# Ledger of designs, part 202: peptides against a protein of PDB entry 5HOI

Target 1, 351 residues: chain A of PDB entry 5HOI
Amino acid sequence: FRYMPFSPAGTPFGFTDRRYLTMNEVGYVSTVKNSEQYSITVSFFDVGRFREYHFEDLFGYDLCFLNEKGTLFGQSKTGQIQYRPHDSIHSNWTKIIPLQAGERITSVAATPVRVIVGTSLGYFRSFNQFGVPFAVEKTSPIVALTAQNYRVFSVHYSQFHGLSYSLSELGTSSKRYYKRECPLPMSLPNINSDMKKDANLDYYNFNPMGIKSLFFSSYGDPCIFGSDNTLLLLSKWRSPEESKWLPILDSNMEIWKMSGGKETTDIHVWPLALAYDTLNCILVKGKHIWPEFPLPLPSEMEIRMPVFVKSKLLEENKAILNKKNEIGADTEAEEGEEDKEIQIPVSMAAE

## One batch from the design tools (peptide; made by RFdiffusion4, then SolubleMPNN)

Design b1_p21_3_s3 (from b1_p21_3, 11 letters changed)
Fold by OpenDDE base, seed 5:
Parts: structure tokens; C-alpha cells; sequence
Structure b1_p21_3_s3 (fold): chain B 351 residues (1-351), chain A 21 residues (1-21)
């Protein structure tokens, strides 16, 4: 296992000179390699509210976090971070995070009021939006970060305990924990089953935790989207004993349902954000599970608890087809091989 | 072709998941 730089919904280069550093509901940050330099573009979905901007990156930023007020960049190896406000009223700032030998910045997050840096040694560094430090805390190794306002959702990795999570609030004078290094019930990528395709190996080398994204919902609940394409939401996190992870969407199941039960092995969901009851995402067609260039328009998927097992739905549909064939055997009507779409019961579309 | 059917299927799903304007 190697600690790799993580950014929410970031994509690998693959065989191209370009990738997305991050994307969410606000927009997407792309980088293009040009010889020894990179050109970074910060693009927005709301073109009326924000203006696209670009700059030359001489450092090779491999970490990024986009919010409504600015973009945080980081270089995992050098420890350099840069915050760029979208508004020209506020100045850009750069800082070097001190790293120990072999330490990497593994994730960065930024809100309008906080900047957070997490490392492979578990250093959690907090700053204000101007790069003024608040504190340094030693935690378990950090593999992913997201933040909303003063709240931080951190994912940790231990070789002995696997994945854990923390949920904290970064006040002006103190950090409060709602959850501290609690077990995260997310499956890690299975190297042996999934890596038969070169495209999956490239993604695993880029993101060995398989965390496609993590974000806060519009209600301020921590969300994580893993390699299993299941959206997990942390419910009731204000009540430590009542807090639980809810699998609120199996995106593979929903795509399969939307297809009428057809094979959808080349259709992928790339998560952006959870707004109310809808997953904002990019639908990806092809061999790569991540979006290519140009970025497609975002899609919306309604959240649904996975109540149905695919095998049971296939058996029930086979049983319905067999009953229809037994009733239809007395009328010689050559009704052609119409591709009988699996009728998903309409009641499953309304719950 | 199988590729045209996959394309048609993708466009069908994309329409079902289109943002309400």
C-alpha cells in the first residue's frame, strides 16, 4: 500500500496529458501537462455566478479542493499549498507545510473559513482562509478530507484496523469531535477480482482506497462514495450512540434498473455532491470509470435504499416471463423477439 | 450494432437522469 494524494472526485491522467484534480457541485478543476509545466483551469457549472480562470502551475499540484469562495491546491511531496480565491478582491497565498522524511500530504480541504491539510503520518493541520495556522494534531494516517463551513470529515487508514473516520468541528479556539477514529464500514477495492482490466489497475494505482469522493450533503451529513459505487451517508452524527452509516444509493443497481435490467458494465456513476435527495453525478460511458474530456453535463440520481437484490429481481422476472409464455401458448401470433425490458414495478419508482 | 445499442441505452439513461430544467 502507498499513500497517494486524494482529492474529491479527482481522476487519473491514464494515457492522456490531462486530468481532473477535483470536481463537485461548484465546478471542476482540470490540469494539463505541458512538458515540465502544468496548466490548471478552474471551471464552474454556474457560469453566471463564477468566471472560469486558468494559471500556469510550475509545482505540479496533485491535490485540490474547490469551494464557493476559492480553490486550494497542494503538492503532496513538497508540502506546498496555494489558496486561490475566485474573487479578485482577496489575494492568493502560498505556504509550505513542513513534511518529515517520507511524509506526504494525502488530502487537503478548504471552506470559506478553514483550510485543512492531512498527511500520511496523520498530521492534521488547520488554518483559516488566509493561511494563519490554528493547530497541529497527530491522528492516525489521513487518506481523505472534506470540509463544510467549520466541520471536517476525515478518513483514516491503519494497516491493523483498516478504514476509520472522524467528524470534527474547528471552532476559533478549539476542535470538537463528534466522531473520533470510528470504524468506517466501507469495502476496500478488491485487487484480485477488479484488476483483470488494465483500466482498473490504473485507477487503483491512483486511488488505492477506492474512495471516488467524499462530501457533506446539503443537510451537512458526511457522505462517502467508495469503489463499490454505493453512497454512504452518516446519519444522526450529533448523537454518538445513534449515529449510523446508511447505504442511501447503490448506483450500479440504479443504472441497472434504469436500463431495464440490461448489462451496464460500461456505464459508470462519478459522484459530485448530494443535494437534498439527489446525487449530483457525471454519467460516464466507456472502459474508464472516471469522466474524460470534455466533462459531460452533470446528471441527477434520486437516492434510494437498496432494498432489492438483483438475483431476486431476475428470478421474479423469469417467473413472470414463464407465466406469460404458458398463458400465450394457445395463440400462434408471431409477435417478434421484442426485447422485453424488465418491467420494474412502478411502486419502486415512487419510494 | 452492439455498440449502437449500448449508445442508445446510455442516451436513454442520460435522459432519465437529466436535471430538471
Amino acid sequence: as target 1 above (351 residues)
Amino acid sequence: SEEEEREKLFEQIKKKTARRA
Scores: peptide ipSAE 0.465, ipTM 0.911, DockQ to the pose 0.792
Fold by OpenDDE base, seed 4:
Structure b1_p21_3_s3 (fold): chain B 351 residues (1-351), chain A 21 residues (1-21)
Amino acid sequence: as target 1 above (351 residues)
Amino acid sequence: SEEEEREKLFEQIKKKTARRA
């Protein structure tokens, strides 16, 4: 196992010279290899609110976090971070994070009020938006970070305990934990089953944890989207005893439903954000589970608890078809072999 | 072709997931 740099919805280079460093509801950050340097572009979905900008990256930033006020960049090996406001009101700033031998920055996050850096040794470093340090805390190894306002959702990895998570609030004077290194019920990528396709091996080498994205919902609930393409939401996190992970969307199941039960092995959901009751995402067609260039327009998927098992729905639909064929045997209507879409009952869509 | 059917299916799903204006 190697600690790899994580950014929310970041994509690998694959066989190309370009990738997305991060993407979310605000926009997307791309990097292109230009000989020994990189060109970074910060693009936005709301082109009326924000102006696209680019710059030359001499450091090879492999970490990124985009928010409504700026972009945080990081270099996992050197410990360099840079914050770039989207406006010209505030100056860019750069800082070197001190790293021990073999330590890597594994994730960075930024809100309009906080900057967070997590490392492979479990150093959690907090700053304000101007790069003024608040604290350094030692935790279990950090593999992913996201933040909203003053809240931080961190994912940790231990070789002995697997994945854990923390939820904290970074006040002006103190850090409060709502959750501290609690078990995270997310499945890790299965190397033996999923690696039969070269494209999955490339993604695994880029992201061994299979965390496609990590974000807060519009309501401020922690969300994680793993390799199983299930969106997990942390419900009731303010009540320690009542807090639970909810599988609020099986994206593979929803694509399958939308297809009328057809094969959809080449259609993928790439998560951006959860806005109210809808997953903002990129629909991806092809061999790669991640979006290519140019980035498609974001799609919206309504969140739905995966109550139905695909096998049971197929059996019920076969039983309905068999009953229709038994009742319809008296009417010789030569309705041709039209690809009978599995009618998913509208009632199953409203739960 | 199987590829044209996959394209039609993808465009169908893309329409069903289009942002509500």
Scores: peptide ipSAE 0.466, ipTM 0.911, DockQ to the pose 0.781
Fold by OpenDDE base, seed 2:
Structure b1_p21_3_s3 (fold): chain B 351 residues (1-351), chain A 21 residues (1-21)
Amino acid sequence: as target 1 above (351 residues)
Amino acid sequence: SEEEEREKLFEQIKKKTARRA
């Protein structure tokens, strides 16, 4: 296992000179390799509210977090971070995070009021939006971060215990924990099953945890989207004894339903955000599970608890087809069996 | 072609998931 820099919905270079450093509901940050330098572009979905901007990156930023007020960049090896406000009225700032030998910044997050840095040794560093430090805490190794306002969702990794998570609030005077290094019931990528496709090996080398994205919902609930393409939401986190992870969307099942039960092995969901009851995402076609260039317009998928078994729906549809063929023996319409859309029951198509 | 059918299927799903204006 190797600690890799994580950014929400970041993509690998693959065989190209360009990738997305991060993307969410606000926009997307791309980087293009130009010899020894990089050109970074910060693009937005709301072109009326924000102006696209670009700059030359001499440091090779491999960490990024985008919010409504600015973009945080980080270099995992050197410990350099840069915050760039979207508004030119506010000044950019840079800082070097002190790293021990072999330590890496593994994730960064920024809100309009906080900057957070997590490391492979489990150093959790908090700052205000101007880079003024609040605290340094030692935790289990941090592999992913996201933040909303004063709240931070952190994912931790242990070789012995697997994945854990923390949910904390970074007040002015103190850090409060709602959850502290609790077990995270997310499946890790299975090297033996998933690595049959070369494109999956490239993604695994980029992101060995398989965490495609990490965000807060519009209601302020922690969300995680893993390699299994299932969206998990942390419900009732304010009540420690009642808190549970809910699988609120199986995106592979939803694509399969929307196809009428056709094969959809080349159609992928790339998560951006959860807004109310809809997953904002990019639909990706092809061998790669991540979006390429240019970025398609975002799509919306309604959240649904995965109650249905695909095999049972296929058996029920075969039984309906066989009954229609027994009744329809007198009408010569050989409409080929392959093109009939699976009748998903309306109750099952509304849930 | 199988590629044209996959494109039609993708565009069908993309229409079903289009943002409500």
Scores: peptide ipSAE 0.465, ipTM 0.911, DockQ to the pose 0.774
Fold by OpenDDE base, seed 3:
Structure b1_p21_3_s3 (fold): chain B 351 residues (1-351), chain A 21 residues (1-21)
Amino acid sequence: as target 1 above (351 residues)
Amino acid sequence: SEEEEREKLFEQIKKKTARRA
């Protein structure tokens, strides 16, 4: 296993010279290879609120986090981080994170009030928005970070225990844990089943944990979207004994329902954010599970607990078709069996 | 064509997931 730099909804280069460093509800950050340099563009969905900007990257930033006030960049190997406010009023700042031999920055996060750096050795470093350090803590190896306001959701990896998570609040004087290195019930990518497609191998090499994104919902609940395309939400996290992960959306099932039960193996959900009861996402068509260029407009998918099994819906529809054929035996119309839209019950169809 | 059907299917899903303005 190798620790790879993680950014929320970041995409690989694949066979191209360009990729998304990160994307969320605010916007998207792209990088283009220009010989030995990179050109970074910070783009926004709300073009009335924000102005797109670009700069030349001489360091090869491979970590990024976008918020409403600025963009944090990081270089996983050198330990360099840069914060760029979106406004011209506040200055950019750069800092080098001290790394041990073989240590890498694995994830970075930024809010308007906090900057967080996580490493492959489990160093958790916290700063204010001006790069003034608060603390350094040693945890299990960090593989992913996100943050909202003062709250941090961290994902950890152990070779012995698999994935764990922490939920903490970074006050001015102290860190509070709501959850500390608790088991994360997320499936890891299955090398043998999923990697038969070259595109899945490229993505696995880029992101071996299969965490497409992690974010806080609009209500401040930790969310994670794995390789299984299931959105997990941490419910009741304020009550340690009542806290549970809820599978609030199976995106493959919802695409299948929206299709009328057709094969949708080339249609993918790329997660951005959870706003109220809707997953903000990019719908991706093609071999790659990630968005290409230009970025499509974001879509909204209603959250729905996966109560239905595809096999039962197929059996029920076969039973309905057989009953229709028993009643309709006299009309020989040869229209091909393959194109019959599975009548998904209206209660299951996304209206 | 199979490609046109996949395009129609994608546009159907895209329409169902269009942001409510």
Scores: peptide ipSAE 0.464, ipTM 0.909, DockQ to the pose 0.749

Design b1_p21_3_s4 (from b1_p21_3, 11 letters changed)
Fold by OpenDDE base, seed 4:
Formats: structure tokens, sequence, C-alpha cells
Structure b1_p21_3_s4 (fold): chain B 351 residues (1-351), chain A 21 residues (1-21)
């Protein structure tokens, strides 16, 4: 196993010279290989609020986190980080994170008030938005980070214990834990099932944990979107005994429903953010499970607990079709059996 | 063509996703 640099909704290069370093509800950061250099572009969905900007990257930043105030970049091997405000009010700053032999920065996160760096050895480093350090903590190896305001959601990996998570608040004087290295009930990618398609192997090599993204919801709940394309939300995290992961969306099931029950093996959800009751996402068509260039406009998908089993919906629709055939309703719709859109009851679409 | 059908299906899904917002 190798610790790979993780950024929320980051994409691999694949066979191209370009990739997304990160994307979320604010925008998307792309990098293009130009010989020994990289050109980075920070783009925004709200073009009225933000101005796109670009710069030459001489360091080969492989970590990124975008927020409403700036972009954090990191280089996993060298330990260099850079924060770039979107506005000209504040200056860019650069810092080198001291790394031990073989240590890598595995994830970075930034809010308007905090910068967080996580490493493959489990060093958790916190800073303010100006790069002033608060603390260094030793945790289990960090594989992913996200942050909102003062809160940090961290994912950890142990070869012996698998995935765990922490939820913490970075106050001015102290770190508070709401959750500390608790089991994360997310399945790791299955090499044997998924690797039948070369495109999945490329993604696995880029992201061996299969964490497509992690974010906080608009309500401040930790969310994670794994390789199973299920959105998990940590509910009731303020109450340690009541806290649970909720599968609030099976995106494969929702695509299947929206298709009318057709095969949708070439349609993928790429998660950006959870706003209220909708997953902001990119709908991806093709062999790759990640968005290509140009980036399509985001789509919204209503969150719904996966209460329905596909087999049961198919059986119910077969039973409805058989009943219609028994009642002798007129033969005029001899249109081929393959094109019959599965009517999903409207009531099942509202729950 | 199978590709046109897949494009139409993708567009249908995209429209359904956009109308729920």
Amino acid sequence: as target 1 above (351 residues)
Amino acid sequence: SEEEEREALFNKIREKAARRS
C-alpha cells in the first residue's frame, strides 16, 4: 500500500496532460503539465462573485483545497504548501512542512480561518489562514482531510484497523474532539471486481482508498463519498452515543431511477458538496468515473435514503405489467419490451 | 445508434437532476 496525495474530488491525469486538483461548490482547480512545469487555473462557478486566475507552478502541487477566500496548495513529497487568497487584500504565503524520511503530506484543508496539513505518519498540523502554526499532533496516518470554519473531518488509515475518522474543532487555544479515531463504516475498493476495466485501475492507483470526496454539509455535518458511490452523512455527531453514519444517497440507484430503470453503467456521479437536501455533483458520461475537460455544469441530486431494492422495484413493475396484460388493456403499445420505462411511483420519489 | 441512445439517456438524467433543484 502507498499513501497517495488526496484532495476532495481530485481527478487523475489518466492519459492526459491535465487534471482537476480539487473541486467543490465554490469552483474547480485544474493543472496542466507543461514540460517540467505546471500551469494551475483556479476557476469558479459563481463568475459574478469571483474572478478566475492562473499561475505557473514550479513545484508540481499535487494537493489542493479550495474555499471561498483562497486556495491551499501542497506538494506531497517536498512538504511545500502555498496559500493563495482569491482577492488581492491578502498576500500569498508559502511554508515548508518538515517531513521525516518517507513521510508524505497526504491531505491538506483550508477554511477562511484555518489551514490543516495531514501526513502519512499521522502528523496533524494546524495553522491560521496566515500560516501561523497552532499545534502539531500525532494521530494515526491521515489519508484525507476536509474542514469547515473551525471544524476538521479527518480520515485515518491503519493496516491493522482499516479506516477511522476524527471530528475536531480547532479553537484559538485548544483542539476539541467530537470524535477521535472512530471506525469509519466505508468499504475499500475491491481490486478484483473493479479492475476488470482499465479506467478503474488508473483511478485506484491515484486514490487507493476510493474516497471520491469528503466535505461538510451546509448544516455542518461530515459527509464522505466512497467508491461504492454512496453518500454517507455523520448524523448526531454532537451526541457521542447517538452519532451514526447515514447512507443518505445511493447515487447509482438514483441514476438508475432517473433513467427509468435502464442500464447506466457509463453514467457516474462525481460529488462536489451537500447543500441542504441536494448533492451538488457533476454527472459524468463515459469510461472514466471522473469528469474530463471541459467541466460540465454541476447538477443537483436530492438526497434519499436507499430504502428500495432494485430487485423489488423490478418485481413490482413486472407484477403491474402482468396485471395490465390480464385486464386486457388495449394492445396498441406493442413498442418493444426493452424500451418500457419503469414507472417509479411518485410517492417513492418523495420519501 | 447505441451512442445516440446513451446520449439521449444521459440528457434525460441531466434534465431530471436539474429540475429537482
Scores: peptide ipSAE 0.315, ipTM 0.860, DockQ to the pose 0.598
Fold by OpenDDE base, seed 3:
Structure b1_p21_3_s4 (fold): chain B 351 residues (1-351), chain A 21 residues (1-21)
Amino acid sequence: as target 1 above (351 residues)
Amino acid sequence: SEEEEREALFNKIREKAARRS
């Protein structure tokens, strides 16, 4: 197994010279290969609030985290990190994270008040927004990080125990755990089933955990979106005994419903954020499960618990069609069963 | 065409998933 640098909703280069380092509800960070260097652009969805900016990257940053106040960059191999405030009032700062032989920065996160660095050896490093260190903690190997305000959601990987998660709060004096290396009930990518398409292999090589993104909801709940395209939300995390992961959206099912039950194998959800009851996402059409250039406008998908079985809906619609045919209703008989829009129950229809 | 149908389907999904203003 190889630890790869993770950034929320980051995309691979694929066969192109460009990729997204990260994207979320604030904006998107792109990098373009220019011979031996990279050009990084930080773009925003709210163009009235923020101004797009770019710079030359001589280090080859492969880690990124975007927030409302700045962008954190990291280089997984060298341990270099850079924080760039969006406002020119605050200076950029650079720091080198000390790495052991073979250690990699696997994820970085930044809030307006904290910077977090996680490594393949499980070093959890915390800083303030100015790069002043608070602490170093040794955990299980970190594969993904996100943060909101003082809270950190970390995903850990063990070859023996699989995925685990921690939820912590980084106060001024101490780290509080709400959850500490608890089992994460997320399915890993299935190499044998999913890797039949070369595009899936490229994505797996980029992100072997299949974590497309992780974020905090607008309510401050940890969310994770895996390779199964299911959005998981950690409910009741303030009560350790009551805490549970809720599958609040099957995005493949929702796309299928929105289509009227048509085949949608070329339509993909790319997660950005959860705002209230809607998943902010990019709808992607094509062979790649990730967005290409230019980035489409974000879409909103309502969260819905996957309580309905697709097969049962298809059987019920077939039974309705068969009854209509028996009654001699002029149903235009010429379009194949696969192309007919199915009647989705109003309670399950996407509005 | 099959491509026009796939585009129409994608546009239908995109419209349903449009941001509520």
Scores: peptide ipSAE 0.308, ipTM 0.853, DockQ to the pose 0.747
Fold by OpenDDE base, seed 2:
Structure b1_p21_3_s4 (fold): chain B 351 residues (1-351), chain A 21 residues (1-21)
Amino acid sequence: as target 1 above (351 residues)
Amino acid sequence: SEEEEREALFNKIREKAARRS
């Protein structure tokens, strides 16, 4: 296992000179290799609210976090971080995070009020939006971070305990934990089953935890989207004893439903954000599970608890077809058995 | 072609996802 730099919905270079450093509901940050330099572009989905901007990156930023007020960049090996406000009113700032020998910045997060840096040795560093430090805490090794306002969702890895998570609030005077290094019920990528496709190996080497993204919902609930393409939401986190991870969307199941029950092995969901009851995402076609260039417009998928079993739906539809054939209903065209849309029951909304 | 069918299927899914917005 190697600690790799994680950014929400970041993509690998693959065989190209370009990748997305991060993307979410606000926009997407791309980087292009230009000899020994990189050109970074910060693009937005709301072109009326924000102006796209670019700059030359001499440091090779491999970490990024985008919010409504600015973009945080980080270099995992050197410990350099840069915050760039989207407006020209506020100045950019740069800071070096002190790293020990072999330590890496593994994740960064930024809100309009906080900057957070997590490392492979479990150093959790907090700053205000101007880069003024608050505290340094030692935790289990941090593999992913996201933040909303004053709240931080952190994912930790231990060789002995696997994945854990913390949920904390970074007030002005103190850090409060709602959850502290609790077990995270997320499956790690299975090297033997999933790595049969070279594209999956490239992604695994880029992100060995298989965490495609993590974010807070519009309601402020921690969300994580793993390699199994299931969206997990942490419900009732304010009540420590009642807190549960809910599988609120199987994206592979929803694609399969939207197809009419056809094979969809070349169609992938790339998560951006959860807004109310919809997953904002990029629908990806092809061999790679991540979006290429240019970035297509986002799509929305309604959240639904995975209650349906594909095999039962296929058996029920075969039984309906056999009954129609027995009743001698008119010989309208033999469109092949493969083209008939499966009647999928309306999933009960999770109450 | 199989590629055109896969494109049509993808476009159908994308349209269904877009109409729920």
Scores: peptide ipSAE 0.311, ipTM 0.859, DockQ to the pose 0.651
Fold by OpenDDE base, seed 5:
Structure b1_p21_3_s4 (fold): chain B 351 residues (1-351), chain A 21 residues (1-21)
Amino acid sequence: as target 1 above (351 residues)
Amino acid sequence: SEEEEREALFNKIREKAARRS
């Protein structure tokens, strides 16, 4: 097993000279190899609110986190981090995170008030937005981080226990846990089934945990999107006994429904954020499960618990079509291509 | 062509997803 640098919705280089370091609802950060250096561009979806900017990266940043106030960069091997505010009012700052031999920064997160660094040895380092340190805590090895305001969602990995998660609040004086290294019911990538496609091997080598993205919802609930393309939301996390993971979207099922029940093996959802009741995402067409360049416009998918079985919907539609064909044998009406679409009952749209 | 049908299908899905924004 190898710890790889994780950034939310980051993409591999593949066979190209460019990749996305991170993307979310705010925008996307790209890096391009230019001889011995990299060129980083920070782009935004709201071009009226934010101005795109670029800089030369001499360090080879492989970690990134974007928020509404700035971008955090990190270099997993050297321990260098840089915070760049989007505005010119606040200064950029750089810091070296001390790493032990073989230790890597595995994930970084930034909010307008906190910077968090997680490592392969389980060092959890917290800072304010100006890079002033608060604390260092030893946890299980950190594989992913996200943060919203003062809250941090961390994913941990143990060879013995698999995936766990923590949910914490980083006050000024203390760290509070809502959840501490609790089991995470997310499926890991299946090496044997998924590696039959070369494109999946490249992605697995880039992200062996299969965590495509990690974010907080607009309501402040922790969300995770795994290799199974299911969006999990942590519900009722304020009540330790009532807290549960909800599978709020099977994105493969929703694409299949939107297609009218056609084969959609070349159409992929790339998660950005959860805003209210919609998954903000990039729809990807092609062999790669991640977006290429240029980045398509974001799309929205309504969240729905996967209560429906494809086989039952196909049987019901086949029964409807057979009844129509039995009735339509007497009426030569050219019923158009619309009648071949799986009518998803409107009741499945409202809950 | 199969590629044109796949492009049309992708565009249909993209339009259904975009109409919710």
Scores: peptide ipSAE 0.311, ipTM 0.860, DockQ to the pose 0.681

